# Ledger of designs, part 69: peptides against a protein of PDB entry 2AKA

Target 1, 299 residues: chain A of PDB entry 2AKA
Amino acid sequence: MEDLIPLVNRLQDAFSAIGQNADLDLPQIAVVGGQSAGKSSVLENFVGRDFLPRGSGIVTRRPLVLQLVNSTTEYAEFLHCKGKKFTDFEEVRLEIEAETDRVTGTNKGISPVPINLRVYSPHVLNLTLVDLPGMTKVPVGDQPPDIEFQIRDMLMQFVTKENCLILAVSPANSDLANSDALKIAKEVDPQGQRTIGVITKLDLMDEGTDARDVLENKLLPLRRGYIGVVNRSQKDIDGKKDITAALAAERKFFLSHPSYRHLADRMGTPYLQKVLNQQLTNHIRDTLPGLRNKLQSQL

## One batch from the design tools (peptide; made by RFdiffusion4, then SolubleMPNN)

Design b2_p15_3_s2 (from b2_p15_3, 6 letters changed)
Fold by OpenDDE base, seed 2:
Parts: sequence; C-alpha cells; structure tokens
Structure b2_p15_3_s2 (fold): chain B 299 residues (1-299), chain A 15 residues (1-15)
Amino acid sequence: as target 1 above (299 residues)
Amino acid sequence: SAEVQAALELLDEFL
C-alpha cells in the first residue's frame, strides 16, 4: 500500500509529458488558501527546508506539483530539468522562480502549466500535493486587474475534479466565515466530503479567543475534520529560525494551551503530514479502479 | 494511445 503514492507520481509525470494534466482526474490533494494564509510554511515544514518563493502578493504563480518521497538521501529534482539533482534548497527556490518567470514573463502573471518538483528526504512521508496560487482581491505590481478571477479559474480547474482532495488553509486570526479557502471548498464540496481544514496562526489569536470550536469540528463541520498548526512567524523566517525548533515550539504550544491541550495529539505539522499520507493513500486505493475503467474505455 | 496503454500497464502492476 505504501507504493500507491509513487505509482500516482509516475502517472502524473507520464500525463504531464503528454500535456493531458488538465483532462485527467488523478487522485491528488490541492492546497488552497488566501495570500499569507500560511500554505508555503506548511509545505516547507513537511520538508524541513526553506525552498518556496517568498514575497509580497502572489508568490505561487503556477501550480506546484510537490512530490515528497521518503529516501535515505536528501535532494530535489524537477521534471523540466531531468538528471539535475539539487542539494541546495536555495537553488531549488531560484529554479522555481526562474521557471515561473520563463512561462509567465516579467509581469507577475499566472500560468496553469504545473511545475513538477520531487523532493527526496529521510524526513518526509510519501506525499503529493498541488500548491496553488493564493487567492487575492488586490492586484500587485503589473498584474492584470482581473487577477482575482484568473486565480479562481485556475483553482477551479483542480478543485472541481471528483478525485481532488482539498487542503483548505485558513488563518485563525481572521474571521473563519470570511476564509477564502473554506468559501471555495464549500462552493465545490458543499457536503464537506473531500475537504481537509488546516487552521494556521493559532498563536496570533487575540487574548481570550480560541479556535477550539473550529478544531473540534463544531462550527463548520468537515467529514475529514480540521488540524491546527503553528508556523514560524515572518520574523522567524527572516531570522532563519530552524524548522526543527519551530516544530518543537508548535508541540509545546498545543500541550500548554488550555483550549487545545486535549486535542494536542491530533494537532501540529507532523500529525498533519501523517494524516495527509494516510488519506491520500486511501483515496488513491478507492479511486484507481474507476480511473482504470475510464482509461480502458478510451482505448 | 500508447500513453493510455502505458498508464494501464502501470495500474495493472498494483491492481
């Protein structure tokens, strides 16, 4: 069963080579959320490295198919530059930026053409995620005035697919009723069957407030529930705070917080990674027979 | 297509 995620990775790579990525309903997890919701920090915490583009506005401008593979070695490789192994994760960040700019140009536009990145690491579980552009209402720089709608249309190409799970990333220090991630998830998954809620910024909530009712699945019920995480602050990222130290601080946060202590074993980034691996594996098992039948009918 | 056939062969290794 541990081989199902690598199998889907091989299918993704094969279908990417033939340009059919948009037409195939492959079992996958799409990551959605507003700008600055903490999506990139969650993904970097899985790898234990800083490797995603950072900045103001829309940072992710192409879908990033992030294939995490448990391995004895640590390196990255891109589908667009086969045979090149990256061991410096700053070079990985620079390659994502360069490959994004190659397709979108200098105007900070978006493109629906994925970047395929595989990361081998002893610190990851087998997991494939599609990181999608952050939802925004305000164009920045030379972005087209309709960039909000372009992003939404791009997200809809992924999240409308029946075999797509949705990782909806929402900050706790904002009104959850206004969460862009939960709004788009509710639009395409009204029964909450394929949505996993992630609540970030729990450490940045106002004094005397908590997200307990959300994390207990009482406010906006999802079949797959909610998982709270605590990411590094922007100051911690700029100060190059170690991710391992941040994960230890996250565990301490949940264990010490009166409202979250009873949930602490079902919270945090390591638990999220485990849950996503299990849910993706099970989802692949459930969907592959139907996918096989669909492909066979196309012969 | 040859690609659909290759995908089916990959699936048949695990189903």
Scores: peptide ipSAE 0.236, ipTM 0.860, DockQ to the pose 0.505
Fold by OpenDDE base, seed 3:
Structure b2_p15_3_s2 (fold): chain B 299 residues (1-299), chain A 15 residues (1-15)
Amino acid sequence: as target 1 above (299 residues)
Amino acid sequence: SAEVQAALELLDEFL
């Protein structure tokens, strides 16, 4: 059953090499969210390493196909530099930045051309995610004035596909009704069939407020529900706080919080990773027969 | 066509 994700990874690699990303509706999870919603932190927490670009403004400027593979060894490989194994995750970050800049230039522009990154680790479940640029309304630096629409159009190329699941990342310390992630998800998935909600920054909510109704799926119901997570603060990231220690603090947060204690076993990054692995595996199983038939009809 | 065939061959390994 776990072999279905590696199969889709091989298909993704084959189609990425051909440039025909548009014609195949591969079963995948697209990660969507506003700028600073915590998308990159969620992905890094799955790997247990700091490896994604960080900074102010639009950090993710190309789609990142992140293929997590459970393995006895820990290393990363890029599709664009086959045969090079990265064991230093800082070098992985630098390669993402360099490969992004090679295609987009230095103007902080975006490109729809994916970066394909495979991470082998004993600490991951088999999981493939497509990290997408953060939605923003304000151009920064040399970004084009229409950057908001360029990002939206790029996201729509992924999230409109029927076989695309949507990981909608929203911060709890912002009005959820105004969540860019949930808005785009509702536009392309009005019945909430393909959307999984992630609520970040639960630790940054004002005293006397909580996201209980959201996490209980009462406020904005999704068929696949919501999972709350607590990411490292920017101070913790800058201080190089260990991700393992952060995951322990996340568990403690949910267990000790009066509003979330009863949900604690269905919250946090490890539970999210497990759910995504299961959801993706099931989704692949359901979609592969149709994909095979579609491909066969094109012969 | 060759690419579609290669994709089908990959699928046929598992299906």
Scores: peptide ipSAE 0.234, ipTM 0.858, DockQ to the pose 0.536
Fold by OpenDDE base, seed 4:
Structure b2_p15_3_s2 (fold): chain B 299 residues (1-299), chain A 15 residues (1-15)
Amino acid sequence: as target 1 above (299 residues)
Amino acid sequence: SAEVQAALELLDEFL
């Protein structure tokens, strides 16, 4: 069976080239989470490279359509600069920053216009994600006072679509009942049919506390469940700790932890990638007939 | 539109 994810990637590229904010509800996964929830670290752990903008405040200011493609070679390509292959992932980061600033200016404003990035790697499964701006309540720098609402409105343009799956990224070292990611997911998916929970920062929980009940889908049930991950610390990132070494440490964390040992085979970044690939593939298969009918009605 | 037609052609390769 031909991989359905590359087909949807070609559709996404075609629609992006036309400048249609295509009323087309393409099957996709939108990534949502508060600032510092660990979204960027989850995405970088999939690629095995540091390539996303980092910093204080709103880092992602445009939607990033991240198309991961399994390949024998490792490089990145942007839709806005076709034919340029990036092999240095620091240059990928700089291009995201430059292309963001080109559209939003230097005021740290936001834009709903996506950046389309394709990453070829032997270390990835075929997977497409839409990284969305982190939810924030406090304007930084020259951001407008209503930036919280602008971000929310942008997120709603994606997560309200019926064919959009929601990857809700929530830190375990904060009150999960108050998670911005889970709140927005519950608003647009009240039955938890489209939401996949990711729990980050499990290694940063207070001693004697755990997220076992959440990870076992007992506290805030989602049909698609929860997956716990352990990202690199900021110290590890600043120290340029290798992501492969971090993934080994993540595996060790789950296996050694009394509360998570029994879940360890259904936790961690590699398992999350596999689940997302499978869920996206199945979701595409289920939605393509309806998409075809919708397109045919527009002729 | 030509774009909708192209999208349908892409879908018809797989459906």
Scores: peptide ipSAE 0.225, ipTM 0.858, DockQ to the pose 0.500
Fold by OpenDDE base, seed 5:
Structure b2_p15_3_s2 (fold): chain B 299 residues (1-299), chain A 15 residues (1-15)
Amino acid sequence: as target 1 above (299 residues)
Amino acid sequence: SAEVQAALELLDEFL
């Protein structure tokens, strides 16, 4: 029995070739969050590699369709350069930057045209995510003054789709009630049916504060709940701290923290990856009959 | 389109 996620990846690749105007609501997970919310770090932690662009301001400037495929081998492939296998993930980062700049120029503008990246790894579960530009209020460099709205409009193209799950990434060291990710999710998913909350930066909360009520789904209830994660610090990233060591530190954090110890088995990046794989698989199963009917009506 | 047909055939393998 072929895995449903690889099937949808094949459909996604086929439809990407037809162009964005295919009114096909493919089952997918869109990743949303403010700038510096930790989205890229979560995705890199799934792969166990540094491969996403880094920097200040808007780092992700095109949608990145990240297709994780469990495999015995480790390599990456881009849809725009078919047949080239990347085994150095630094080269993957450089290719994302180059391909982004090719379309957007050097002005730090955005483009709605996706980059399709497939990563084969023994360390991943089958999972497809769409990394979206981080929400921002302040233009940087040569960005247009309306960049906030351009990003929002781009996000809305994904998150308004009924078959889109929303991975809402919010930092715990900021007011979660004011989270841009949770706000946009609530706007398009008012019943919280499609939204999965990710709480980052739990290790950066002030002493005597915790996100327990959020993680227990008591403060801002989502049907699919919340998962806390601890990403590498910027210092750890700059120092090229090993992701495996960071994942061990994350596990230790949850186990040792008095507010989170009881949740520790339902927290952290490995658990998040498992949950997303399961939820996406189930979501695909539930949506495929409707997708089939829609496709059949287009013949 | 041939692509829609191919997509349907792929779906029919799983449904």
Scores: peptide ipSAE 0.218, ipTM 0.859, DockQ to the pose 0.547

Design b2_p15_3_s3 (from b2_p15_3, 7 letters changed)
Fold by OpenDDE base, seed 3:
Structure b2_p15_3_s3 (fold): chain B 299 residues (1-299), chain A 15 residues (1-15)
Amino acid sequence: as target 1 above (299 residues)
Amino acid sequence: SEAVEKALAELDAFL
C-alpha cells in the first residue's frame, strides 16, 4: 500500500521532465494558504529540518513538489540536478533559492514551473505535497502590481484538478471566515470533498478564545475535517530551536489546553503527517485506474 | 514520449 506514493513520484518526475505537468491530473496534495499562514513550517516539521526559504514577503515563488520518502538514510535530491545528494539541508535551502532566482530573475516574480525535491529520511512517512506560493494582496519590492492575481492563477492550475487534494492552511489568530485558503478551497471544492483543513497558530490566540468549534468541524464543515498544529515561533526559528523539541511542546499544548485536550490524539504535526499519508495513498488507489486509461489513450 | 511510455509500464506493472 505504501508503494503507491513512490509510484506517483516517478510519474511526477517523468511528467516534469517533459513539461506536461499542466495536462495531467495526477493524484496529489496542493498546499494553499495566505502569506505567513505557517505552510513552510508545517512542511519543515514533517522533515524535521530547516530547508525552505525564509524571509519577508512572498518566499515560495515556484511550486515545490516535495516528495518525502521513508529511508534508512537522510538526504535530498533535486530533479534538476540528478545524481547530486544533499546531506546539508542549508544547501537544500540555498539550491531552492538559486533555482527559483534562475527562472524568475531578481524581481521576486513567480513562475509556474515546479521545483521537484525528494527528501529521504528515517523520520518521514511517504508523502508528496505541492507547496504553492502564499496568497498576498500587497506587492513587495519590485514585484508586479498584479502579483496577487498571478499567484491566484497559479494556484488555480493545481486546485481545479479533480485528482488534487487541497491542504488549506489557516492561522487560528485570524478570522477563519476571511481565510484565503478556505475561500479558494470553497470556490473549487464547494462540497468540501477534496479539502483538508490545517489550523496553525493555535498558541497565538487571544486569552479566553479558542478554535474548538473549527477543530470539531462545526463552524465550516469539511468532509476530511480539520487538524490543529502548533509551529515554532519566528523567534524559535531564528534561534534554531530543535524541531523535535517543538513537536514535544505541540503535544503538551494540546494535552494541557482545556478546549483541546479531548482532541489531542487527533491533533498535531505527527497526526497530520499520518492522516495525509493515508489519505494520499487511498486517493492514489482510487484514481490510478482512471489515470492509466487516460495515459493509454494518449499514446 | 519515452518517459510517458516508461511511466505507463510502471503503472501497468503495479495494477
Scores: peptide ipSAE 0.193, ipTM 0.826, DockQ to the pose 0.685
Fold by OpenDDE base, seed 1:
Parts: sequence; C-alpha cells; structure tokens
Structure b2_p15_3_s3 (fold): chain B 299 residues (1-299), chain A 15 residues (1-15)
Amino acid sequence: as target 1 above (299 residues)
Amino acid sequence: SEAVEKALAELDAFL
C-alpha cells in the first residue's frame, strides 16, 4: 500500500501551481507557536540538518510547506525551482531567505504565499508540515504596527480548515496557560480534536519545576495528547552541535529525569516524528473520500 | 480544471 502522504504531496504541488492552495482543505499539519517557541528547531531535528532561517524576531515570514520524504538519497528540492537539487542545506536556508525576500520585500513583512520544500532523506519518515510565522506582539524593523494581527490572520487561514491538524508548540519554561500556540488552537479547536501539543525547552525549566502534568495530559487535555522534546540550546547551536548528538542527549534527558522517566518512550523527537507520520496518514485516509467528492463537484 | 482533473485521477487510482 503506497504511503498516503506522497499522494497528498502531489495534490499540494498541483494546487500550489494553480494558486488555489488556500481554497482546498487538504489534510495537513500546521505548526503554530510564539516566537522562539522552538518550531523551526523541531523541524530541523526531523531532517537532522540546519536549513531553516534563524535570527531574532520573525524568522518564518511565509508558510513553509515542508514535505519530508524517506529516500535512499539526501537532497532538497523547491517547487519554485524544479530540477535544482540542493545537497548543501545551507544553500536551502539561503534559498528560503531569498525566496521570502523576493515576495515580502526588504521591510521584513509577511506573505501568505507558501514556499514548497521537499526534503528527501534516509533519516526521515514521510511527513508533511506547514511551518507558519511565529506569533509576536512586538514589530521589528520596518514591520507594520499591526504585524501581530497580520500573523494571526495568516495562521487562521490554515488552522480554521477542518482537515488541518494543529501542531501547537509551547515552551515549558513559560506559563503554558499563556501559550500563544494553545490559545489559537483552543480558539479554532475548542474540543482539542485536531491539536497535538509539543512541549519544548523542558531542559530550561527552573530547578524543582516540571511539566509532568502537562505531558500526562492532565492540565490542558488534548485528545491527541502532548509530546515533550528537547531542542539544542542556543549554545549548542552556536557551537554547531550535531543534531544526532542532540537527539541522543534528548533521549538521555527523558530517561534520567525523575519526572519524565516513565514517559520517556512516548517523548522525544523520533517519537514525535513517528506519531505525526501515523496521525497524518490516518487523517489523510479519513479525509480523502470527502476531498474526492469536493474535487469532483468542482469539475 | 486540468490540475483538478489530474488530482482526481490520482485519487481515483489510489482509492
């Protein structure tokens, strides 16, 4: 049985080419979270490469449709430049920045027009995610004073769709009740049916505090639960710590932590990737008949 | 319309 995710990837590519991506409720996972919540770091950890734009403030300024494809080869390809294979992931980062700036201009504005990036790798499961701009309250540079609302409106175009799953990324070292990710998810998914919680920065919590009740789904229950992850620290990133080494450290963190040891097999980036692959596959299977009927009605 | 037709054909081949 062919993986359903590659089929939806072909549909996404076809609809992107006709400019209708916003109108079709394709089964997808939108990644939402505040600035510096760790969204892009989670995606990079799936690939095992540094390839996303970095910096202070709004890093992601266009939706990034990230199509991970399990393959014997490792390379990236953009929909806007088909046939160009990127094997250097730094060049992938530069292309994302260049293509973002081409559409948004120099003012660090945002655009709802997606960038479509496919990454082939032996280290990934088939998975498609839409990385969305980080929610912020503070404009930077020449950004308009209403940039917070522009970002929210952009996110709402994705997360309001019934076939959109929501990967809500929240840092553990901040009050979860105030999480921008969980707030927007609760607004569009009040019953927590479409939302998957990701808790980052568990290693940055104050001594004597833990996120156990959150990770056990007791504090703010989601039907799809929560998965804790440990991303590289800023020091690890600056030191160019290998992602593979970071994943080993993440596993060690959960296994050695008194509050998380019993959850360790249901935590960490590899488990998150597996869960997202399964959740997306099942979600596609459930939504395809309805999608087919909708497409047929548009002929 | 051609993209929709192609998409439907791919879906129908899978379903």
Scores: peptide ipSAE 0.182, ipTM 0.831, DockQ to the pose 0.627
Fold by OpenDDE base, seed 4:
Structure b2_p15_3_s3 (fold): chain B 299 residues (1-299), chain A 15 residues (1-15)
Amino acid sequence: as target 1 above (299 residues)
Amino acid sequence: SEAVEKALAELDAFL
């Protein structure tokens, strides 16, 4: 069962090498969220390392195919620089920034050309995610005035595919009914069949409020449900707070919170990672027979 | 491409 994700990773690498013109609907999970929704923190918490670009505005400007591989060793590899092993995750961050700028230029534009990053770690489950640019409404710097629509069009190229699962990342300290992630997911998946909800910033909700009804799948029902997570604060990130300590704090948060204690075993980053591994594995199994015929037609 | 052919062969071996 665990070999299905590595198989699809080899397919992804092969298609990236021949260029994007392969209209292959590969079984994948696309990660969508507004700016500052906590998307990058969720992905970094899976790896247990800081390695994604950070900042104000649009940080992710190219799709990032993040291939997590369980291994006895910890290192990263990029498809565009084969044979170079990165053991410093700050160098991984810098390479993502450099490779982004190489294609988009200095204007903070976007490109639909993915970056393929594989991370080997003893702390990960086998999992592949496609990190997409954060939805924005306001151009920053030298961004074109239509950048919102360019991002939306890029997201639609992924999330409209039938074999694409959607990881919709929404902050709890904002109106969830107005979540950009849940809106785009509902547009392309109106029956909620392909969408997994992630609720971040549960620790930043106003006193006397909670997201219990959302997490219990009562407010905006998704077939695949919702998982709450607690990420490091920006202060904790800037202070280089250890992710392992943050995961322990997340567990403590859910166990101690009156509204979430009963859900605590189905919440948090480790549970999310497990669910995504299982969901992706099952989804690959279901789609493989149809994928074979499509691959043969493209030889 | 050779890479696609190899990946397809791996897929066929699994199915």
Scores: peptide ipSAE 0.178, ipTM 0.822, DockQ to the pose 0.793
Fold by OpenDDE base, seed 2:
Structure b2_p15_3_s3 (fold): chain B 299 residues (1-299), chain A 15 residues (1-15)
Amino acid sequence: as target 1 above (299 residues)
Amino acid sequence: SEAVEKALAELDAFL
């Protein structure tokens, strides 16, 4: 079963090379959420490295197909730069920025053309995620006034696909009923069959409030449930707080919190990574019989 | 594409 994710990665790479990526209903997980919802921080916590673009506004401006591969060595490779092994994850960040700017120009526009990044690491499970631009209503810099709709249309190209699972990332310190991630997920998955909820910023909730009912799947039920996580604060990121230390702090948070202690073994980014690996593997297995016929008809 | 053919052959091995 561990070989199913690498198999789909080879399919993704092959179809990317022929320009067919946008039209293929490959089993994958699309990551959706508002700006600053914590999407990039969740992905970096899986790798244990700072490697994604950072800043104010729309950080992700192209889909990032992030292929995590368990390996004895740690390095990254881009599909657009074959044969170059990156061992410095700051260079990985710079390459994502450069490759984004090469296609979108300097105006901070978006492009639906994916960047394909493979990360080999002893610290990851096999997992493929598609990081998508953060939903926003406010254009920044030279962005077109319709950027909200451009982002929405880009997200819809992924999340409308029947074989696409949706990782809906929502902050706990905002009204979950108004979550952009859950709103778009409900639009394309009204029965909550394809959506996995991630609740970030649990440590930033107002005193005397908690997300227990959400995490227990009682407020807005999803078939695949919710997983709470605690990411590094912006202060921790700016202070270059180590991700390993942040993961230890996350575990301590759930174990010590009166409302979450009973859920602590089913919370946090390490548990999320395991769940996503299992969910994706099972989803690939379930879709494989139909995938051959669909792929043959699309080639 | 040789890459597509190889990937499809690998897929068929799992079916």
Scores: peptide ipSAE 0.191, ipTM 0.826, DockQ to the pose 0.756

Design b2_p15_3_s4 (from b2_p15_3, 7 letters changed)
Fold by OpenDDE base, seed 4:
Structure b2_p15_3_s4 (fold): chain B 299 residues (1-299), chain A 15 residues (1-15)
Amino acid sequence: as target 1 above (299 residues)
Amino acid sequence: SEAVQKALELLDEFL
């Protein structure tokens, strides 16, 4: 049976070409979380490269359809510039920034029009994610005063769709009961059927505290559970710490931590990537027949 | 729409 994720990628590309991306309930995973929740670091850890915009405030300002494709070669391609292969991931970052600014202007505004980025790599599983702008409460720079609501409205266009899975990214060093990601997920998925919890910053929790109950799915139960990850620190990012070394440190963290050792084989970025690949594949299989019928009714 | 038709064609290859 051919890979179902590449099929959905072709569907996404076809709909992106006609500007109707938002109208189709494609089986997909939307990534949601507050500003600085660690979303970008999770996505970069999948690729093993620094390629997402960085800075103060809202970094992701357009939906980023990130299509990871397992390949013998490593390069990126954008749907808006077909035929250009990017091998320098700094150039990928610059292209995301330039293409974002082309549509939104320089005022740090947002646009619901997706950027479609495909990354070929030997280090990835087939996986498609839609990275969404980080939820914020405070406008920064020249952002409109209603930017919080604009972001929420944009997120709602994706996460309200029945075939959308939600990757809810929450930092462990903040009150998880107040997590923006878990709040929006609970609003649109009250039964926790479509939500996968990611807990970041487990290494930054106060001494004597842990997220064990959350990771064991005991505090805020999700049918699809929670996966803890440890991202590079900002110091490690600024110091250009290798992501492979960071993934080894993440594994060591879980294995050495008294509260997490028993969960270590079900934690970390590699396990998250595997789970997302499997869950997306199964979700596509379950939803494609219904999607076909819906599309046929629209002819 | 042309896109819906193309999407159905793509789906028919796999279903």
Scores: peptide ipSAE 0.325, ipTM 0.885, DockQ to the pose 0.542
Fold by OpenDDE base, seed 3:
Structure b2_p15_3_s4 (fold): chain B 299 residues (1-299), chain A 15 residues (1-15)
Amino acid sequence: as target 1 above (299 residues)
Amino acid sequence: SEAVQKALELLDEFL
């Protein structure tokens, strides 16, 4: 059963290589969130490395198929650059930027063509995520005026698929009822069957406020529930604060907070990674027989 | 399609 995620990785790679990115409803997790929701920080915390593009505005401009593979060694590989092993994660970041710019140009446009990145690490569980562009309402710089709709249309290509799970990333320091991630998830998954809620920035909430009602699944119920996380601050990222130290601080936050202490064992990045691994594995098991039958009927 | 056949071959290795 541990081989089900690697199987889906091989399927993703095969379909990406032939340009059929949209035609097969593969069991996968699409990551959705507004700009600055903390989506990139969650993914980097899984790897324990800084490797995603950073900056103002739209950072992710192509879908990133992030394939985490537990291994005795630590390195990354791109599907578009077969045989090259990256051991410096800054070079991984630069390759994502370069490969993005090669397709989209310099005008910060978007493309629906995915980048396939595999990360081997002793510090990860087997997990595959599709990182999608952050939802935005305001074009910045040379972005096209319809960029909001282009991003929405790109997200819809993934999240409308029946076998797609949705990792909806929302910041706690904003009105969760207005979360772009939860709105799009509710639109395509009205019964909350495919959506996993992630609540970031719990450490940035105003004094006397908390997200307990959300984390207890009382405000906007999802069948798969909510998991709170605490990411590194921008100062900590700029200062290259160690992710291991940040994960220890996250654990301390939940244990020490009066509103979250009782939930602490079901919160934080390590728990999120475990839950996603388990849910993805189970979801693949449940969907593969139907996928096989569908493919056989196309022959 | 060649893609469908390849996908089935991959699935048949594990199912």
Scores: peptide ipSAE 0.327, ipTM 0.886, DockQ to the pose 0.524
Fold by OpenDDE base, seed 2:
Order: C-alpha cells, then sequence, then structure tokens
Structure b2_p15_3_s4 (fold): chain B 299 residues (1-299), chain A 15 residues (1-15)
C-alpha cells in the first residue's frame, strides 16, 4: 500500500521523458486556487521549507509536479537536471524561476509544460501534487490580455481528466460562493466526487464570523469534505517565520477557537497531508486496474 | 509505444 504513490511517480517520470504528459489520465491531485488563495503556502508547509516562487500576480506560471517522498535524507531533484541534488531550498526556488523563465521568457507568460520536482524529506508523507497557475481576471505587467483564459485552458487540461482529484484552495475571508477554485471544480465535478476543499485564511475572517458551516460540509457539500488550514501571513513569510512554529500556531488556533475546537483533530496542515496521502493512495488503487486495461488496449 | 510497454511492466510489478 505504501508503494503506490512511488509507483505513480515512476509512471509520471516515464511518460514525462517521452513528452506524452498530456494524454495519460494518471491518478493525481491538481491544486487549483485564485491568486493569493494560500496555495503555495500550503505546499511549502508540507515540505517545511520556503521553496516556491513568491511575488505579486501569477507566481506559478508552469504546472509544478511536486513529488514528496519520505526519506532519511532531505534534498530536492528536478527531472530537467538529473543527478543534481539540491539541499538549499532557496536554490530550489531559483531553479523553478530560472526554468520557468527559460520557457516563458520575461513577459510573465504561462506554459503548459510541467516542471517536475521531487523532494526527499524525513518530514513529508509520500504525496504527489500538480500545482497549477493561480486563476486571475486581471492581466498584470506585460501579460497577454487573454491570460485569464490561458490559465483556465491550462487548468482544464488537468481537472477534466476523470482520474484527477482536485484540491480546491479557497480563502475564508472571501465569499466562498465566488471562489474561483470551487467554481472550476463544480464545472468539471458537478457532483463534488473528485474535489477536496481547503479553506485558508481562517485567521483573517472578520470578528464574529466563521466558516463552521463550510468546514462541517453543510454549506457547499463535497463528498471528500473540507479541511481548514492557517498559513503564515505574507509578513511572516517575508520575515522568514519558521514553518514549524507556524504549524504549532495553527494547532493552537483551531483548539482555541470556539467555532472550530470540536473540528480541531480534522483540521490543519498535518491532517491535510495525511488525508491527501490516504485519498491519493486509495484513488491510485481504484484507478490502476482501469489504467492497465486502457494501456493494454493501446498495444 | 515503448512508453506504454514500460508502463505496463511497472503496473505488472505491482498487480
Amino acid sequence: as target 1 above (299 residues)
Amino acid sequence: SEAVQKALELLDEFL
């Protein structure tokens, strides 16, 4: 059971090597969210390192296949530079930026060509995610005027696949009925069968308001439910606040909040990691027989 | 394709 995610990683690597990434419905989790929804912070909290590009506007401009592998050692490897081990996660960030710019140029354009990053760490569960560009409605800088549609089209290449699970990241301090993540998820998964809701910024809600009904799966029900998380603030990120300390603060937040205390054991980043590992493992088990039959029919 | 064959081999190791 523990080897299913590594097996899919080997499949992903094999298909990436031949350029056929677009045509295979591999069991995977696509991460979708609006810009500034807290998507990158969730992924960094899984690793316990700052390693994703940061900035204003569209930060992720290529799909990032993030393969987390539990290991006794901590390092990162890119598929595009095999044999180079990165131990400095700032160098990982710089490599993502450089490899993005190599393909997209300096115009902050997007490309559907994935970056494949594997992170070995003793602090991670086996988990593979596809981080996708943040949805936007407003072009910034020299971005093309149709950038919104380019991003949507790119996301659709992943989220329309039947074996794709959707991690829909939405901020609690915005109207969830207007969540770009939940809108796109509902478009391709109208029955909420493939969607996992993540609610960020619970600590930034107006005083006297809460997301209890959402987190209890009563407002916009998803079969796979919702998990609330508390990320570092942008100020905390800029100040290089320790992620371990932030995870402790997240636990304290849920335990101390009157609306969330009863949910605290089913909330937070560590619980999200566990749930995603389990759901991905089960999803792989359920989909691999069908995938094998499909591949066999193509011989 | 060689890739499909390799994928099937990987799947057959598990199943």
Scores: peptide ipSAE 0.328, ipTM 0.886, DockQ to the pose 0.503
Fold by OpenDDE base, seed 1:
Structure b2_p15_3_s4 (fold): chain B 299 residues (1-299), chain A 15 residues (1-15)
Amino acid sequence: as target 1 above (299 residues)
Amino acid sequence: SEAVQKALELLDEFL
């Protein structure tokens, strides 16, 4: 059975080339979360490379269609610069920043126009994610005072689509009831049918507290459940701690933690990748016949 | 229309 994710990637590329990215309800996973929720770190942990823009405030300012493709080779390609293979992931980061600035200018504004990035790697499962700007309430620099609403409106363009799955990234060291990711997910998916919860920063919770009830799907139940992950700390990132070593530390964290040990096989970044690959594949299989019929009716 | 046609062609290769 041919991998359905590469098919959707070709569809995404075809629609991106004609500027119709927003009009088609393609089966996809949109990544949502507040600023500093750990979205970029989750995506980088999938690739095993530091390749996303970093900084304070709104870092992701355009949707990033991240197409992970299992391959014998490791390189990246952008749809906007076809034929250029990036083997240095620092150059990938710089290209994302440059292409973002080209469209948004120097004011650190946002644009709904996606960047399409394909990463080939032997270390990834086939997976396509749409990284969306982090929700914020505080404009930074020359950002418009309504930037919160602009981000929200942009997110809504993706997450309101019926075939959009929502990867809701929430930090455990913050009140989950106040999670921007889960709030927006609940607004568009009140029954929790399309939402996958990711709980980050489990290692940064106060002593004597845990997210067990959340991870066991008891507090805010989602049909697709929750997966806890442990990302590198800012100190680890600044210290250039290897992602592979961080993934080993994540596994150790879950296995050693009294509240999470029993869940450890259903936690962590590698498990999240497998779940997302499987859920996306199944979701594509279930949605493509309907999409075909819809497209045929337009002809 | 061209986009829709191309999308259908792609889908027909795999369905």
Scores: peptide ipSAE 0.327, ipTM 0.886, DockQ to the pose 0.530

